# Ledger of designs, part 155: peptides against a protein of PDB entry 5VZU

Target 1, 271 residues: chain A of PDB entry 5VZU
Amino acid sequence: GRTLEDIFHEHMQELILMKFIYTSQYDNCLTYRRIYLPPSRPDDLIKPGLFKGTYGSHGLEIVMLSFHGRRARGTKITGDPNIPAGQQTVEIDLRHRIQLPDLENQRNFNELSRIVLEVRERVRQEQQEGGHEAGEGRGRQGPRESQPSPAQPRAEAPSKGPDGTPGEDGGEPGDAVAAAEQPAQCGQGQPFVLPVGVSSRNEDYPRTCRMCFYGTGLIAGHGFTSPERTPGVFILFDEDRFGFVWLELKSFSLYSRVQATFRNADAPSPQ

## One batch from the design tools (peptide; made by RFdiffusion4, then SolubleMPNN)

Design b2_p23_1_s3 (from b2_p23_1, 12 letters changed)
Fold by OpenDDE base, seed 3:
Structure b2_p23_1_s3 (fold): chain B 271 residues (1-271), chain A 23 residues (1-23)
Amino acid sequence: as target 1 above (271 residues)
Amino acid sequence: RKEEIEKLLEEIEEKFKKLPKSA
């Protein structure tokens, strides 16, 4: 019988053939678009820029990592038949850390799924609560009709006076020990392993991670049909490597920084 | 040849429309 590996190889060969046919048809009519590297900020989790990502059967793709306050984004620079270039392949919520269990419990896919889905529900609740506060404030400027009505008159003044002396009690200023936000210890990297049943294109992924965050990944059918965002885990390994665990796909993408230097790749300063 | 390639491409595309979603 065909193995899952045989089916994967057949699918990969068909994808390569389709890509070859399409590229050969477009050879006479190529549109070039300049891309700019996002500006780096001091508070960025790592330096933004180009990363080489692994996407299962699609192979190697180029993704731009950028930071937008407490969110990170991976944007496809190269597209595939499912997700075209310019789409946000991953969106990371840097407000919502994922705490990985011990190394034994990291092998349990159901445990990772539980942890991520609990964070997903918190994110959903925060979005619902924040949406209600913004909605109520604008409604009630009904036009105050300026009815003009009239004059009525009087009167009186009454006087009452009494005296009570405030006592001086000199309460000592209790030193509000500003709880020094302990600088987030650049914690010793946590041992990392993929859950059983999560596919990786390469077993050569970092076995230690710095931190993890909740995120969503974009998935679609062939031709970008029925696109949806699915829950996942962003894994920071180091300054040049991160991963994304796609829970619904049971897959892992490894991203490695493109070490090439580009001239004139910085965005023009806003005038 | 061109028509055979176009037909093969259409057959592959129709096969891939039935596959699960991907990233």
Scores: peptide ipSAE 0.381, ipTM 0.833, DockQ to the pose 0.901
Fold by OpenDDE base, seed 1:
Structure b2_p23_1_s3 (fold): chain B 271 residues (1-271), chain A 23 residues (1-23)
Amino acid sequence: as target 1 above (271 residues)
Amino acid sequence: RKEEIEKLLEEIEEKFKKLPKSA
């Protein structure tokens, strides 16, 4: 029978062939767009910019990482047959940190799936609750006819006096033991391993991660058919490397910073 | 050649429509 390797090799050959056919057909119709780097902010988890992402059989793709308050976004600069350029390949919720289990339990894909799906349900609940408060507030603007209530005269409030004696009631200050916010331990890098059955293009990924967050990844059929956001884990390794675990795809994408400096790549100041 | 390439592309596209979604 064909091995998984034979099937993967055939699929890669077909993708390369399709890419060659498309590029050869449209070579005379190329539109060039200038790309601007997102401005860096002090509160950004890491410096925003261009990253090389691994997408299995699609190869290396360029992704722009940007920060939007408590969300991060990966936007495809290069596209593939499933997800075109300009799409948000990943959306990261910086509100919802994922705590990875110990190294032994990290090998269990079902444990990672459980943790992520529990966070997904919390995110859905928060969205539903926030939607109800916004809905009830709009209903009550019936047109209150502005009857001009007459200007009642400002009665002069009299200046009455004196010095009420300080009763010394020595109520013992109950020591509100300020629950010492345990200083958020500057996330000591934890050992990291991919779960069994998660595919990676390269096994040369960092074996220690700083922190993880809940996120969603965009998946689609060929030709961007039936696009949907699927649950996943954003993994910060360091200033220049992050990963994304696609739970439904059982795949891992490694993203490494493009170290090239570009002239005139800064976004124009918002006018 | 052009027609053969177009046919080959169509065959590959029809194969890929049957594949699972990808990222």
Scores: peptide ipSAE 0.378, ipTM 0.837, DockQ to the pose 0.900
Fold by OpenDDE base, seed 2:
Structure b2_p23_1_s3 (fold): chain B 271 residues (1-271), chain A 23 residues (1-23)
Amino acid sequence: as target 1 above (271 residues)
Amino acid sequence: RKEEIEKLLEEIEEKFKKLPKSA
């Protein structure tokens, strides 16, 4: 019988053939666009730049990582049949840190899904509240007519009552056990493992991570049909590696920095 | 040959339209 591996190889061959046919149809119509590296800022989580990502059956893709205040963005430099070049493959909310559980509970996909969906709900609530404050602030400039309404005066009432003695009750200062904020061990990565049932194209992913954030990934059908944002986890491993867990796809993409130095690839300074 | 390639492309495209969304 056909193995799952045989079906996967057939699918890969068809995908390569489709890419070849499309490329061959446009042989004389190549448009070249210069890509600039985003400027680095001191507050950037890591140096922005080009990363090579693993996208399941599509192979290796190039993504530009950039920082925009409290948001990070992955933009496809190479496209695939689902998501074309220039699309934002990932959008990361750097305000919403994901706390991974212990290594045993990290294997539970339902636990990771719970944690991420709770953060998704908070992000949704904050967006609704921020929309309401922007709406209510415009409505209340009704002209406050100055009506002068009047001076009502009165009442005096007086009385004196007496001396009650200062009881010295020396209540011991209850030791407020300052919950020792465990110093965020800024240097030691936590142990990391993918949940059971999350597919990785390569089992050689980092087994320690620095921090995780809530994010959304773009998914679509072939020809960029019905594009939607799905919840996920951005995982920072180190200065040169990050991952994205696609919850709905039950997949993991690993991104590694392109170490090539490009001369004159910096964005022209805005004059 | 061109028509055979166009037909093969259409058959592949119709197969891929039935796949789940991807990243």
Scores: peptide ipSAE 0.349, ipTM 0.817, DockQ to the pose 0.834
Fold by OpenDDE base, seed 4:
Structure b2_p23_1_s3 (fold): chain B 271 residues (1-271), chain A 23 residues (1-23)
Amino acid sequence: as target 1 above (271 residues)
Amino acid sequence: RKEEIEKLLEEIEEKFKKLPKSA
């Protein structure tokens, strides 16, 4: 029978052929749009910018990483037949760290899945609670009927005097125990391995990660059919590399910074 | 040739509509 490898190779050949056909047919109808790099902020987890990502059978794609407070986003700059350009391929919640187990337990996909699904449920609960607080606060502006209460001219009550007693009370300076800001431990890199049954295009991925976060990845059928957000893990390896584990797809995408300097790529300052 | 390429593209597209979702 055809091996899984044979089927995968045939599928990649068909994707390449389809891409070639489309690019050849529409060559005369291409519209170019300038893309601006997001400004770097001091609080950004890493420098924002362009990354080259591995998307299994689709091959190499370009993703823009940007930071939005406690959220990060990967936006497709290149599209594929499933997820078009301009879509947010990944959304990362920087409030929800994923603690990876030891290397032995990291090989267990079901354990990683459990950890991520528990975080997903917490995120869902927090969104429901925050939605309720935002909902309850709007409900009580009943129409204040502006009854025009009449202008009664209340009188000039008098100027009583200056008595100046200087009470000395020497309140002791309570030692505000400065909560020792736990030094932001430059997260000691932990050993990293993919779970068994998670596909990677290459086994050449970093075997040490700095930190992990809960995230969602966008998946769709061919032609962007039935798009949905699926749970995953954002893995920060270093300043120039991150990964995303797609739990439902059982796949891993590695992203590496595009080592290019672009002139005039900064967003124009809002005048 | 053009018609054969268009037909091949349609066959590939119809095949890919049956594939699982992807990222």
Scores: peptide ipSAE 0.387, ipTM 0.838, DockQ to the pose 0.882

Design b2_p23_1_s4 (from b2_p23_1, 12 letters changed)
Fold by OpenDDE base, seed 1:
Structure b2_p23_1_s4 (fold): chain B 271 residues (1-271), chain A 23 residues (1-23)
Amino acid sequence: as target 1 above (271 residues)
Amino acid sequence: EKEELEKLLKEIEEKFKKLPKSA
């Protein structure tokens, strides 16, 4: 019978063939758009840049990682029949760290799903609350009609109100219980394993990660039909590797830095 | 050749429309 591997290889061959046919239809008329590398900032979680990502049967895709304050973004530089180039494949919320359980509990997909969905609901609540504060702030700029109230010159009355003695109420300095800043457990990596039933293109992924964050991944049908943001986990392995767990797809994408130096790839300085 | 490739492309596209959503 056809193995799952045979079906996967057939599907990859069809994707390659589709890409070849589309490329042949361009009749040598290609439009090129320059891609600039994002500038690195000191506060960036890792150096921004180009990463090669694995997308199951789509094979190898190129993603640009960039940082935007408390958010990170993966943008497709290459596209596939589902998600075209220029789309934001992943959006990472660097405010919402995910704590992975021990290795035994990391094998449980339902446990990971629970943790991520709890963070998703917190993110949704914070968005609703922040939407209310922004709404109330706009309502109070009613146009104060500057009615020119007339200049009536009312008089000088000088009354010397008396010397209210400052009562020295020596309020005892309440012991500010210094909330023990839990020491940011710096760079000791934690053991990492994929949950059972999460598909990876290969088992060759880092078995130790530095930290994880809540994120959303873009999924769509063929031809970019019915696109939606789905919950997932961004996994930082090291300076040159990250992963994304797609909960709804039960899949894992591994991203590795493109180890190439590009001349003139920096964004032009804003004049 | 070109018409056969266009036909084959259409067959692949119609196959992919039946697949689940992907990333």
Scores: peptide ipSAE 0.390, ipTM 0.848, DockQ to the pose 0.874
Fold by OpenDDE base, seed 5:
Structure b2_p23_1_s4 (fold): chain B 271 residues (1-271), chain A 23 residues (1-23)
Amino acid sequence: as target 1 above (271 residues)
Amino acid sequence: EKEELEKLLKEIEEKFKKLPKSA
């Protein structure tokens, strides 16, 4: 019978063939768009830039990693039949750190799924609460009925009442020193292993991670049909490597920095 | 040739419409 490997190879061959057919149909009508590297900021978790990512049967894809305050974003530079170029393949919430269990419990997919879904629910609650504060402020412009109520004039009196010196109770407002969330110290790396049943294209992934964050990954059917964001885990391994665990897909994507130096790849300074 | 590739492409596309979503 066909092995799972044979089926996977056939599927990859069909994807390569589709890509070949599509590229051959361009009839020399190639449009080039310049891509600029995002500027690095001091507070960026790692240097932003181009990464090569693994996407199961789609193979190797190029993703731009960028930072946007407490959010990170992976944008596809190369697309596939499911997720086209320019889409945000991953969105990372750097406010929501994932604590991985011990190495034994990391093999349990259900434990990782539980941890991530609990964080997902917190993120959802925070989004609902922040939505309510923005909503209540707009309500009560009731129509000012312009009732022309009349000009009644009354004038009077100037009364003098006295000098009551209110005591200066100088209650020093206790400076609620907003505890500056210490930049999450790159603590000692934690041993890392994929859960059982999470597919990796390669078993050669880092076995130690620095930190993990909650994130969402974009998935779709062929032709970008029914696109949705699914929960996952961003795993920072080092300055040049990160991963994403797609919980719904039970897959892992490893991203490695593109070491190529590009001349004039920086965005022009806004003049 | 071109028509055969277009036919083959359609056959592959119709096969892949039945696949689960991917990243």
Scores: peptide ipSAE 0.390, ipTM 0.846, DockQ to the pose 0.885
Fold by OpenDDE base, seed 2:
Order: C-alpha cells, then structure tokens, then sequence
Structure b2_p23_1_s4 (fold): chain B 271 residues (1-271), chain A 23 residues (1-23)
C-alpha cells in the first residue's frame, strides 16, 4: 500500500511542480526592485524590518513588518502560489488588544474564536459609526430664518410649600474599593500555548507572549483566486518574534527577525 | 511528450484550484 511517506513525497512533488508552473509564467519579465527598510519611529511597537515566516508547505517566506500609527502591516517580500509578492499578508489593529485567558482556557479554540469575533464586531461597529458622522456632516444646509413666533406669556411660579424636617440618616459611605486595575506590568510576559486543533509547522514556538492584538490576514486560492481578509490574532513574543493565528485556517505562523544588517537599506530621506 | 506534459500540468492545476485557500 502507499505509505504516508509516499503520499507526502507525491504531494511535495506536486507542490514543487506548481511552484515551477507559477514561476515559469513570469520567465520573460523579471523586474528587480530595490527594497528599503521602513524608518523606525519611537512609538513603534517593535523595530520594523524583515521577518522570516515559518508556515505552510510554501517553504521560506519573507515579510516586511511596518508601522502606520495605530496599525501594523505585514507585506510579502516573497510570494507563494496563493499570495503574490507585494501583497499585505497581515493587517494589525493596535487599538484592539486581545486579552488571552489563563493557560487552561487558551487550549480552547472556541474561546479564542469567541474573543476575536467579539473584537471583530466592535471594529465593524466603529467603522459604521465613523462612516455615519462623515455622511451627516454634509447635510446641514443652513438654517432657514424661522420667523420669531410670538412670546407666549410666562405662567407664574406657584408658592413655597413648608418645612419638612431633615432626617439625619447617616448612611455610612460603603467604601467601594475600586479594585485598582493593577497596571498590567508591561514587562512580564504571560504564559502562551496554541489552542488544540491549531496547526503549527514547528512546535518550537515561544511559550510566553508580551501582548496580542486583533488583526486580519489575507487568504486566497492558487493563482490569487478569490482573495479575502480573515480574522486572526497577532501575538508579540519579543523584539524579534511575532506570530499570527489564522482562525479560519486553524493555523499558526511564526515570524522571526532577519538579523542581517543591510548597508544602505534605509529609505532615502524625502527631500 | 510535450502534449502529455501540457495535459499533466493542466490536470495538476485543476487539482490545486480545488484546494482550500491559504495564507
């Protein structure tokens, strides 16, 4: 019978052949473009730059991470059969932090899915409200001068009713000890584990994360067919590592900083 | 040979178009 190894080798041969087909379609039109590293800003969550992705059967992928105010962007530098180079593979909303539950509840995919879909709904509501404010601002044609309707007479204020005695009932102010939200110590990472049923290409992912954010990931069929944005979780592990959980795909992508220093890779200052 | 390869490539392309979307 075919072994699992035989099936794997056949599948790998088919994937290599598909990569060859897609690459050969461009055989006569290789355009080389210089890539510049994004400038670092003081408010950037981590240093922007090149990250090596480890996910799927596509092999080595390079993503550029950049920051745009309250948004982060992952842009594919290397393409694959699904998503071509130059596409924005992930968009992260840095306004919408994801709070992971305890380590036991982190194993529950449905719990993570619930948390992310609730944040997705909030993001959608905020976009609808912001669209309405931009629409209503154009409709105020100037107030037509409404003619002064005549002053109806001031009905007289009725009189002072009497001396109801102040009952001194000294109800003790129950000290509602506002549970001081302990400032989430920005420095201590929380324990991290992937939910059951989320596939990782490598089991060697960081078991502690700094923070998580809501994001969307781009998925498509082969040849960039039917591209769509799907909900996910951006996981910051440290200065050099982040992950993305693709909820719809039930997959995890780990990204590690490319440590190579490039001479003259900084964008020319806009003159 | 060439026509058989073109046929095989087309059959593989049609197989991969039926795969689930990926990142």
Amino acid sequence: as target 1 above (271 residues)
Amino acid sequence: EKEELEKLLKEIEEKFKKLPKSA
Scores: peptide ipSAE 0.293, ipTM 0.742, DockQ to the pose 0.689
Fold by OpenDDE base, seed 3:
Structure b2_p23_1_s4 (fold): chain B 271 residues (1-271), chain A 23 residues (1-23)
Amino acid sequence: as target 1 above (271 residues)
Amino acid sequence: EKEELEKLLKEIEEKFKKLPKSA
């Protein structure tokens, strides 16, 4: 019978052949678009920029990582037959940390799936509650009927009085020691391992991670058919490496910073 | 040659429409 490796190898050969046919057909009709690197901000989790990502059968792809307040985004710079260039391959919610269990329980895919789905339901609840507050503020400006009514002058009344006394009590200003939120110690990263049954293209992934966040990954059929966002885990390893666990696909993508320096890659300053 | 490659491409495309979604 065909092994999973034989099926994967055949699929990769067919993808390479498709890419060759498409490039040979369109060689005279290539369009080029300039890309700009996102500006870095002090509060960015890591420096934004270009990363090389591993996408199962598609191989190495280029992804732009950018930060948007409490969200991070991976955008495909290179596309494939499923997800075209310019699509947001991953969206990360930096408000929702994922706590990985101990190393033994990290091998359990069902435990990771449980943890992520619990966070997904919290995110869904917060979106429903925040949607209700924005709806009520459209006060019915009822038509102000212009009723003209005129007249009356009514009068005087003057009255009273009294006195109440100036009690002194000099209560001492209790020093509200602002508990300086200790900068979350960049603690020693925790041991990291992929769950059993999660596929990786390379077993050479970092075995220690700094932190994890809830995120969604874009998946589609061939030709970008029926695109949907699926739950996953963003794993920060270090300043130059992150991963994404695709729960539905049971796959892991490793992303490593492109170390090339580009001249004139910064966006023009807004005038 | 070109027509055979276009035929082969269509056969591969129709095969891939039956595959699971990917990232």
Scores: peptide ipSAE 0.386, ipTM 0.843, DockQ to the pose 0.899

Design b2_p23_2_s1 (from b2_p23_2, 7 letters changed)
Fold by OpenDDE base, seed 5:
Structure b2_p23_2_s1 (fold): chain B 271 residues (1-271), chain A 23 residues (1-23)
Amino acid sequence: as target 1 above (271 residues)
Amino acid sequence: SEREKRLAELRELFEEAEELARK
């Protein structure tokens, strides 16, 4: 039978061959693009930057984590045969916090699946509603064919008098209690475990998480064929570690901050 | 479906990569 070493060797040979084919096809057109570290903002969930993770069969990837208001993005710095560099491997919706159940129920994949799919449906509804408001506003520019209606003479309507006493209708300003956006309380650390049947390359993942968010991951076939977004869970462990549970793939990717200091990697200040 | 086939292929690739990383 194929040893695991043979399967590894064949699969690694295939991946190396694919990588070699891809790199060799581009060998004549090596475009170097400078990557800048995203500037940190006070409202960023964690410091943005480079993270090393595991994605699919290709093993190690480098992603740039960045924050864009209520969204976070993991952008591939390293491409693979499926997903090119510069693609958004993960997109996180920071509006949609996932509440993990207790540790016992966290082992249940179906419970996590239910929670994620309920949030996915809310996100879809919000996208549909926001699409409808944008649609209705455009409909009323019917072309007013300005037929030149003839200048009917301006009848001088008479100057009737002034005396309408202003009724002081003291409409109490309804205190729109601005629902104080509770500052995203760095949630008390919750015990964390992967569901049964969620596969993780290493069991050495943090067993406590700070918070979780709904997100989507990018999946594609070889050559970036039929790219699609799959639902998942972004798990914030700490300042230097996050994970992504790929719900449909039943897999977990762990991302750890690259502890390298890059000189002159900061984005140029907008002049 | 073609999508289910692709998801199965991607699961297999993840499982293989994990089996390889556990050794």
Scores: peptide ipSAE 0.104, ipTM 0.694, DockQ to the pose 0.565
Fold by OpenDDE base, seed 3:
Structure b2_p23_2_s1 (fold): chain B 271 residues (1-271), chain A 23 residues (1-23)
Amino acid sequence: as target 1 above (271 residues)
Amino acid sequence: SEREKRLAELRELFEEAEELARK
């Protein structure tokens, strides 16, 4: 029978071969597509743009970060044998903030897993409730048959009655203290560590984070087979660095801004 | 046995490598 060592070697040989074929295809047939940088908006969590991300065995990949209302998206600019270029490698829900525990409890993978899965269930419930309201409204324009029916008449009914004096009770307008939306304190960065058993290519990740959000990552087999979304955590470190914890994969991707300036990379103004 | 320990380590490395390759 095949040993676990044989299966491991066969899988690694297949991955290397797929990577070689994928890379060698560029020498024979190059399709060029212009990439535009997304326009920056004032409400963007950080400046959108190109980031270099760590993708485990694939190495380094280029990802475009963009903002779409209360969602952020990472789009692969470079593809790999599993996920091709142009796919959304990560989708972030900026409505669903994740609060990390203290530094001691951050080492517990099961606690992070619990927190993420609770948020995933809330997101699923909100999608089900919002889907029901949109469906019911359109159906009932049945044809109003114009039936003409007739004239019926008279009745008079009458008169009553009386007086009651409303008392003046001058209830003082209670000052509705508008609960001042405490400006989202640009929270002092909290200590950050990866859970035990989460693989990182490098231990060189920021040990302080600003905020975290729920998100999903795209995973697939070789040749983009059986693509699915897996739950994860987007971690904002600073203006130029973010991370993604792939919960089910027990892996971490670190993304660092590409500092290169590009000429003529701005999106054409909408006419 | 030493062989069983090595097979367990190779299984963990295989499972990690397969999962790391999917993203």
Scores: peptide ipSAE 0.250, ipTM 0.692, DockQ to the pose 0.081
Fold by OpenDDE base, seed 4:
Structure b2_p23_2_s1 (fold): chain B 271 residues (1-271), chain A 23 residues (1-23)
Amino acid sequence: as target 1 above (271 residues)
Amino acid sequence: SEREKRLAELRELFEEAEELARK
């Protein structure tokens, strides 16, 4: 049988050939697009910017992480044979936090799978409900035929007087104990381990995470065929590192901030 | 299904990349 090395070598040759074909097809029509770094906002989970991933057969991938209210997005800066540059490789719903179990139960892939799939179902229900509210609100603008009803001069009804009785009723200020919103404790790092059977290129991943969120990753065949979203977990490790667990792929991708300072990479201020 | 075949192919690509990173 073919060895895994033979399969990998054949596949790497195919990927190199595909890369060569794609680059050569563009040799006469290279369009350079300037990429701007997203501006940092105070409410951003971490500083937005460029992150590098070293996962899969494609080697080095560069992703732009950006924040959009309650959503985060990873946009491919580098394309691969499956997913072209400019696609949103990951979409993170910051409303749907994943609570990881204790370290022992984190080893159980089926437990993580259960948690993620329950969140996926909630997200799907919320999208259906929000789609219905948006749909029902648009349907009732039937064309109001502007019948020009004639301006009947409504008469001056008289100025009745000033009777000013000051009722004193001293209603006691009920102490609304403002439930002190416990300051969202900047998530104390919790122990983190990948489930058994989740593939990780290097066991050199952070063993502590700040928080996790539900997300979807983009998968496709070669040439961006049949693109679909697969459920996963975004894992924030620290200011400079995040991961994504691809649930259906049983794979983990680690992303680290690109430490390079880019001059003039800031988006032009909207004038 | 065709989807299951694609998911299997994508898993193999991740596993192959890991085996190489361990050598």
Scores: peptide ipSAE 0.189, ipTM 0.739, DockQ to the pose 0.521
Fold by OpenDDE base, seed 2:
Structure b2_p23_2_s1 (fold): chain B 271 residues (1-271), chain A 23 residues (1-23)
Amino acid sequence: as target 1 above (271 residues)
Amino acid sequence: SEREKRLAELRELFEEAEELARK
């Protein structure tokens, strides 16, 4: 019978063969597409642009980071046998900040999983509520046929009941101590460590993060079969580095800015 | 057994490789 070792070797051979098939097509036909860098906006979390990301067995991939209001997107510039170029490898919801626990509790994968799944459920609820408001608003413009209001009569009745006295109970205003939202110390990064059991290609990731957000990653089988969104955490380290924790895959992708300057790579100004 | 330990390690490597390959 096939051993687990045989199955592992067969899977790795298939992946290598697929990578070879995809790359060998380039010898026969090259299609060139101009890539434009997204315009930078003042409200962008960091400067948009090209990043190199770690994708486990696929190695390094090039991803374009762009900002779209309260969303960030990572778009594959390089593809692999599972997720082709031009797909949104990550989608980040900048409305849903993830608060990491202390450094000790960050080692617990189940704690991170709990936090992410709670945010995922809030995002689902907000999507359902927003869908209902859009649905109910269209239904009510049925033509109000003006059926004539019949004049039903003025029943009278009278009674006078009495003068209950105003008790002056001077209830003291309880000082609602507004829990001062501790100003998020915008300048000091939080200590960061990957949970136990989260695979990274190397241990050379930043050990301090600025902020985290809920997001989803795109996963698929070979040939882009059964594509789905998996929950994860976007981790901003600095202006040139971010991470994505793929929660269900127990894996980490580190993204580092491509420092190359491109002349004439700016998007044409919208006329 | 040593065989069961090796089979568990190979399962973990296989699952990790399959998960890492889906990105």
Scores: peptide ipSAE 0.249, ipTM 0.685, DockQ to the pose 0.082

